# Peptides against a protein of PDB entry 9GMZ: the designs that were tried, part 116

Target 1, 343 residues: chain A of PDB entry 9GMZ
Amino acid sequence: TGFPLELLTRPATERLAYFENYTVAHPRLKEVYEILMRTIAEPAGASFIFVYGASGVGKTTLRLRVEQKLTELALPKLESDRARVPVVGIEAIAPESRYFNWKEYYTRALITLEEPLIDHKFDYGVRGISRDNFGKINVESKVVAPALRRALENALIHRHPDVFFVDEAQHFGKVASGYKLQDQLDCLKSLANMTGILHCLLGTYELLTFRNLSGQLSRRSVDIHFRRYCADSPEDVQAFKSVLLTFQQHLPLAETPNLVDHWEYFYERTLGCIGTLKDWLKRVLSDALDREATTITLKDLQKRALSVAQCQKMFKEIQEGERQLSETEADVQNLRSALGLGA

## One batch from the design tools (peptide; made by RFdiffusion4, then SolubleMPNN)

Design b2_p15_6_s4 (from b2_p15_6, 5 letters changed)
Fold by OpenDDE base, seed 3:
Structure b2_p15_6_s4 (fold): chain B 343 residues (1-343), chain A 15 residues (1-15)
Amino acid sequence: as target 1 above (343 residues)
Amino acid sequence: EVIEVEPASAEELAA
């Protein structure tokens, strides 16, 4: 089954939006989704979930799918509890300054938690926080970070989400010279402890450096590795080709492009990361729609591909992350063997 | 709405 053929008569914006909103349920996404959903349902006293993997592996897609499912599952309860928000998800912004902007983080979290569609409007007792005519939160410039934190703590307690998602969470690790990364972890840990809300941090392998700094967080965290597809695994290659086949069927073009025949080139320029693949195809589709093209060609793909230099840099970052995890796994096996536990 | 589709099987790729 491909895209709805009716899209061929629709505006380019609708055709692009279809592909943007299309998700392939590829094996790694499904696996991580199931683990994450189970962990959210039964956190077993965990305060944190760390989801780490390559840039462009699909962490944002995972988050959005979990947010959708948690919202769907909560609907029957939300009819009786109008104050509840089932899930909240934000993206951490890279600081323009060399330090993480907590004021901006708390503001964005409050705005997201207090979406206009929520019927029960709560007053957080903080001067300079108001709602506009649409019920959207407005935060005056005079409101300081400690006041915003208290407002967010109260909001999280009152709305009681099953999980608080922070995407691109490696940005918490980007502290100015002289700031301790530990202080950022302690701040997040305090927020989770004060609210009783499970936090899920999604990020690149840089998140491992952040996670490993706190031996106390390790005791209260669940780790989920979102792996890329590896070209040295026949199963992973088949899964990657299957994703390409699915995407070629769901590109809203008059002629179905043959992406599968170019699988090695797609792998070379995505490193087995499906998010990177989707973003690439989205750019190429946008260009094709702008030209009213009937299909996409290898030349169209090449025009929007990441450069070899970009791929080499990304691959080095992936290899370092995979190495760190492999060493940790080996250390666990060595410890088990030394304890007389079977490997 | 987010449309979820499972990737094709290895058998569908061989055909």
Scores: peptide ipSAE 0.024, ipTM 0.640, DockQ to the pose 0.920
Fold by OpenDDE base, seed 5:
Structure b2_p15_6_s4 (fold): chain B 343 residues (1-343), chain A 15 residues (1-15)
Amino acid sequence: as target 1 above (343 residues)
Amino acid sequence: EVIEVEPASAEELAA
């Protein structure tokens, strides 16, 4: 089924918003969603979930859909427990400095946990944290990172979310030395252990550096690889074409553009990453709506495509991540064989 | 043949 035809008479802003809110349930998204939901329901003593994959594969879309579902599932329990927050999701900020800003992280996490609509106002016992007249958390500049951490620990314990999501979690790895990276991982591990709250870190293949640094994290973590579609797999090519067909039908234009016939060009400029594809189509749709165009042409696509140089850089980063995972899988098989465990 | 991928509702992703 295509877009609602009534959108063709609506403002450009409403037509664009329809496409922005539209999500394709592509096979890799569904697979990772099912694994993630199962792991959140039955963590089996895990304190961390790592979701890693290419930039633009759709990790943020995955997070938002899981947050929505966990919220829906929690609604009956929220009537009896007014203090509970079902899920918390934040994005880690890229540090302006060579060091991750823990103060900013704790502040953003607290603001997200303490949404104004929560009836149960809790005082976390930290001077310089207040609520405004609208119930919004205000953190004074004088509040130090250790005090914000204690406030966040108390907030997480009191609100008891099923999971705490941190998107763009590779930004924790942006440290000047390996020692500082270990200290950051130990800090996150301590926060998860002290609160009893499951943490899900979503990020690029740079998140694999966290797997190698702590043999203790590996025992308490679940790893989920969000794969891109690969052009050397006939099944992956078919899935990618199916996504193009679905987007083609859901672009709110008077004439349905032929995206599927250009699948190789879309693959070349997205590397099989559906988030990159959606963002590209969103930019092209916005340009088409601004011009009151009836359809999208190949020239319109070319105008908003990533450059070949950008794609080559992204592809090198993907190949490095995929290689590291393949080497790890081979090492596990070799270890099993050497231990006399069947494959 | 190219198969249409249904829009992900939170319900459809859970089914």
Scores: peptide ipSAE 0.033, ipTM 0.640, DockQ to the pose 0.144
Fold by OpenDDE base, seed 2:
Structure b2_p15_6_s4 (fold): chain B 343 residues (1-343), chain A 15 residues (1-15)
Amino acid sequence: as target 1 above (343 residues)
Amino acid sequence: EVIEVEPASAEELAA
């Protein structure tokens, strides 16, 4: 079924918002969603989940859908336990300096965890953390990172979320000269262990460096690879064409554009990443709505496409990540063989 | 044949 036809009589802002909120349930998204939901429900002593994949594969969409579902499933319990928060999600920010800002991280985590609308308020036991008249958390500039960490530990224990999400988590890997990436991992591991809260780190293939640095973290982590669609797989090509068909039916335009016939061009400029595809179509739809156009043309697509140089750079980053994963899989097989375990 | 990928409803992602 296509978009609601009533949208054609609505303002451009409402038509754009419809497409922005629309999510295609493509096979890789469904697969990773099921694995992630199952792992959150039954972590089996894991303290971390790593979700890694290409930039623009759809990791943020995955996170938001899991956050929504965990919230819906928790509603009956939240009526009886007004202190509980079902899920917490933040985005890690790239540091302005070559070192990760833990003070900012803890502050953002506290602000996100302590939503103004939550009925049950508690004291953090830390001076310089307060709530305004609207219940919003305020952190004074004098509060130091160790105090913010203790406040976050207490808040996570008290609110007891099923999972703590960190999107763009590759930014933890940005360490200043003289600091070890291991120390950042040990800090995160300590936070998860002290609170008993499962952490899910979502990011690029740069997260594989994190995974490999701590043999102790690897023993307590679950890995989820969010793969792109590959043009060398007939099944993946079919799935990608299916996504294009679905998007063309859900563009709120008077005339349905033919996207499927241009599938190779869409693949060339997205590398099989559905988030990149959606963002491209959002830009093109916005331009079409601003012009009061009845449809989208190939020229409209070309105007908002990533450059060939951008695609070549992104593809090299993907190939390096996929190579590292293939080497890790081979290392597991070599280890099994060396132990006398069958393949 | 191109199969329509239904919108990920919160229900379909949870099924």
Scores: peptide ipSAE 0.030, ipTM 0.610, DockQ to the pose 0.173
Fold by OpenDDE base, seed 4:
Structure b2_p15_6_s4 (fold): chain B 343 residues (1-343), chain A 15 residues (1-15)
Amino acid sequence: as target 1 above (343 residues)
Amino acid sequence: EVIEVEPASAEELAA
């Protein structure tokens, strides 16, 4: 089924918003979604979930769909428990300085956790944190990071989300030394332990560094690899072409563009990452709508494509991440062999 | 054969 034909008579903003909000349930997204939902429902004593994969694979889309579903499932219980928040999700910000800004992180987490729809007033127990009459959190500049941490710990305990999402979590790793990275991990671990709240960190393959640094986190973590589609797999190529066909049908244009015939070019410039594909098509659609064009051409695609140099850089980062995972799989086999369990 | 991939609503992803 294609887009609603009525969109062709609607403003460009509505047509673009339709495509922006449209999500393709591609096989890798479904698989990771099911694993993540199951793990959140039954964490089995895990304190962390790590979701790692290539930049632009669709981790933010995964997070948003899980947040939506957890909210929907919680609605009947929220009528009786007005203090509860079913899920909280934030994006970690890349530090402008060499050090992660914990004060900003805690402030953003508090603001996100204290949505205006929550009628239940919370006392943070910290001077300089207030909620206005509209439910907006105000944090005074004098409030220090340790006080904000205590406020967040108390808020997480009181609101009791099923999971706390941190997107772009590789930004915790942007510290100049392995020792400082360990301190960041110990800080996150302490937050999860003090609150009893399951933390899900989504990020690039740089999250594998977190996995390797803490054998104690490894005992209390679930790892989820969000894989890209690979051109050397016939099944992955078929899935990628199916995604192109689906997007082709859901571009709100008068003439359906033939994206599938250009699948190799789409693969070359996305590396099998569906988020990168969607963002590319969104840019091209926006340009087409601005020109009142009836369709998308190859020239329109080329104008908004990532450069070959960008793709080569991204591909090197992917190959390094995939290599590290393959080494881990080999290490598991070696460990089994060394234990006498057989390969 | 290229098969249409269903749109992911939050409901469809949970099914």
Scores: peptide ipSAE 0.024, ipTM 0.624, DockQ to the pose 0.143

Design b2_p15_7_s1 (from b2_p15_7, 4 letters changed)
Fold by OpenDDE base, seed 3:
Structure b2_p15_7_s1 (fold): chain B 343 residues (1-343), chain A 15 residues (1-15)
Amino acid sequence: as target 1 above (343 residues)
Amino acid sequence: SLPEPVEPVNLEEFE
């Protein structure tokens, strides 16, 4: 159990890459993965999946693992259907302006959908979209957002992915007016309906505002809450300690650091978010490798820790999201009780 | 007692 010892003789870049690619199968990740995979396989008329949770809980890791699994499951079918892409995943970018850049979104989605060296040339039916000799899509500056949308719709229909992932999807909500947020929801809904492609939006608890604005989307959406580990749960604390134990065994250092003894400090500075923990350890590992250190110390950890002020801000955002969900659950129970259904 | 290590996410372990 642990990292391959041969890594100790390898370059720092290879040692760091090992840890970056290493994923701990922590209980919440497994649970959410299973729910998400089942929902993708049997969407039951859903057009949207919302995966929400704290920043740094591990949503991007979840997405990447699902993308890998869907690709593996599709391999036998891809031999017969060379046009098919099993999955497409993009990260939504926070707009620099008060307006969401749909042109950029459609361009990035189209590029990502077509980046697999699929020998199958697709005609997008849009002038100013071409492929180079390497199969890379080139979009001319003159191509307008409505044309890019049509190109993406056609590409999604032709490639027929099992799911379209949008990571950091709360960035759709960062537009200055509630009306524009509804228009964005309607745009995404239209894209899902026109293509018949299931959309999975992954984001922070800010995504709940987006989800709640469209009572029509809620009827065709599945919600998945990716919870953090809570210090008030003995089971969650044990799981968090197990994750620390696993990470300390998989840090490619000559001397295994004792992370578990500092579990409270790790919890304080990650809020029970495993992605935040991994990113922290990655930064510390990088520093240790640069110094050719044999291990990492508490001082090394402290140097790369989030500040208390950052943690307090993040915790406030988490508490607000958890509160909103708890209120929603209470409302469901109250409705059931009022209907004469047992709680 | 030290917690048991969490097994790495091998895609095969989700099956």
Scores: peptide ipSAE 0.016, ipTM 0.574, DockQ to the pose 0.115
Fold by OpenDDE base, seed 2:
Structure b2_p15_7_s1 (fold): chain B 343 residues (1-343), chain A 15 residues (1-15)
Amino acid sequence: as target 1 above (343 residues)
Amino acid sequence: SLPEPVEPVNLEEFE
């Protein structure tokens, strides 16, 4: 089924919003979603989940869908437990300074964790943390990082989320000085251990550095690889074409554009990343709606495509990540062989 | 609420 035809008579903003909110449950997204949901439900003593994959593969979409589902599943329990938050999700920001700002991190986490609509207002036991008239958390400048950490630990314990999401978690690794990446991981590990709350870090292949640095996290972590579609796999090509077909049917335009016939060009400029594809199509749709166009042309696509140079850079980053994973698999096989375990 | 994700259309239905 395509988009609701009534959208053709609606404002451009509503037509664009329809497509922005439209999600294709493509095979890789579905697979990772099922693994992630299962792992959250039954963490089996894991304290961390790492979800890694190419930039633009759809990790944020995955997070949002999991957050939605966890919220829906928690609704019956939230009626009896007014203190509970089913899920909390933050996006990690790249530090502007060489030092990781723990104070800012804890503040943002507290602000995100404390939904103003929650009836049960938690006492943080920390002077300088308050709520405004709208129930939003305010943290005074006098509150120091150790106090904010204790406040966050207490808040996580009190609110008992099923998972704490950190999106763009590779940004923790971009610290050039101050806290080592290991110290950051140890802090996160300590937070997870002290609260008993499962943490899910989503990010690029740069998250593999986190996995490699913490031999202790590896024992208490589940790894989920969110793969792109590969052009050398007939199954992946078919899935990618199916996604294109689905998107072309859900572009709220008077004439259905033929995206599938251009699948190679779409693949060239997205590297098999569905998030990149969707973002590209959003830009093109926005332009088409602004022009009151009846359809999208190849020329419209070309105007909003990523440059070849940008695609080459992204592809190198993907290849490096995929290489690191392949080396890890080889290392495991070598270790097994060295232990006298069959490959 | 965000709309639920939709399964991709099978190409075999349109070929």
Scores: peptide ipSAE 0.030, ipTM 0.708, DockQ to the pose 0.891
Fold by OpenDDE base, seed 5:
Structure b2_p15_7_s1 (fold): chain B 343 residues (1-343), chain A 15 residues (1-15)
Amino acid sequence: as target 1 above (343 residues)
Amino acid sequence: SLPEPVEPVNLEEFE
């Protein structure tokens, strides 16, 4: 099992695109996918799903796979309900300013929800929101955030997606001095409650700060931890090596590189994050294709590796997130013990 | 022993 050998005769652009589009069904991705799909199918009165994990663990890959599956499952219903959108997914942008830009968020959400392929034009009831000649939404600069929110609420109700995804959702935590982080979460909660649409927020361990601030959200949210592979777990090390073996077979090069023999170096520079690993290999593959190389070497890998300083910073952020989760688990055990429930 | 390869994520593999 490997890449189609025909790719070796194809342009470098096609060879790179093959690897970019290739996804490894690694155990942690599969586990989180199954939990997320089940939760979307049976939300049990939840308004939010929080998916948190290390940067580069693969959260965007998870989102895209769920979006694809939900779209596929909805196809038979979309024939009868042409107004329906099965799923909507956006990425939250890091604000250039000290505060989250709600106007930009609502605009991007509306643009994504109301793609040109939707036959039924919805009237948002808001002046300054129009469709261009290509069916794209145009939002005039004069439209204020409260009006955009009402337009998004109406659009979400009308299109009725099974879930609304927000990737990089830790950016909602960027609050100006004097504002409360709680107010941002209350805005999202209000949007979910007003529309009846399940929201899934994907992000880094910074999402835990949001999760802990709202005792009311705790009753209406499901938490999913997307864990990295840990070097202290033999099973996790084996899974990580299996991912390396799969990637080496799917690099469209004339000679299969030996990645598995260097697994410790790959682990050192990815911290067990498969997204970080894939992005590293993409850069190395691109360099190899540019020089028409038959394979990749350890020197090629070293040239595109994250620096030790970058890895140390990322590892500190991971350790803090993992610590907060372990403390929460200990708190649950302590609460159970205090309630007279056996450990 | 070499680790087993991980299957590519096809939509069918998560069913």
Scores: peptide ipSAE 0.017, ipTM 0.579, DockQ to the pose 0.114
Fold by OpenDDE base, seed 1:
Structure b2_p15_7_s1 (fold): chain B 343 residues (1-343), chain A 15 residues (1-15)
Amino acid sequence: as target 1 above (343 residues)
Amino acid sequence: SLPEPVEPVNLEEFE
């Protein structure tokens, strides 16, 4: 169990790429993956899925794994329905102003839906949207947001993905408060309703603020909390150590480093977030490969660690998110108790 | 005791 030993004779680029592509199937990732796959298969009238958790918990890894699986499951149908796209995923961009850039959002979504491998030319019904000779979508600057929206609605209906993923979805909430935030929610709701496409919004705990502003979205949404590993849970500590052991075995180095013995330091600098851990190890591995080192040391780890100040900031953001969820869970429990449904 | 390794999600092993 470990990396292919042949990698030790391969270029540093291939060794790094191996580790970059390597995914540990840690318990929280498996759990959230199964819930998400089940919810996509059987949305039960839901229009939205909200996946929230700490930055660096692994939400992007989750999305990519689900996108892959949905693509694999759709392959037999795609042979007969050449217009269909099984899944579409985009990343929401942080607004440069108090306004979310809907033009950019719609443009990116259209470009992602209309990748050049789709032989069927779709007429978007909008002037200034064209395909080049390579099949790439070009959107002219003169195309206004309402026209781009109609083009996206038509494209989503025609391509009929099983789910539309929006990563970093907390950026929808980084707009001016009040009526403008409600308008953003209504825009997303309308897009989901008009297309009949299930939307999955992945984001940080800031996504909770966005979710809670629309009681109507909450009634037609499924929530998935992608939790970090907590040091106060023996089971979570064991899972975190198992992840370290697995990464230790899959670092393509001549001498296996002992990461597990330093688990507390890894926990201190990742806050139990496996994505943060993997990114840290990638940086350290890259440095080791550049030096043609046989292993990595604690000093190598320390050189690429997040600062204590960064960890303290991230931890405060996590604690606030976890607190808000705990309050919501307590409110649900209190409501159930008051209704006589029991715990 | 060392924890057991968590099974890799190999892109290739979901076949």
Scores: peptide ipSAE 0.024, ipTM 0.596, DockQ to the pose 0.111

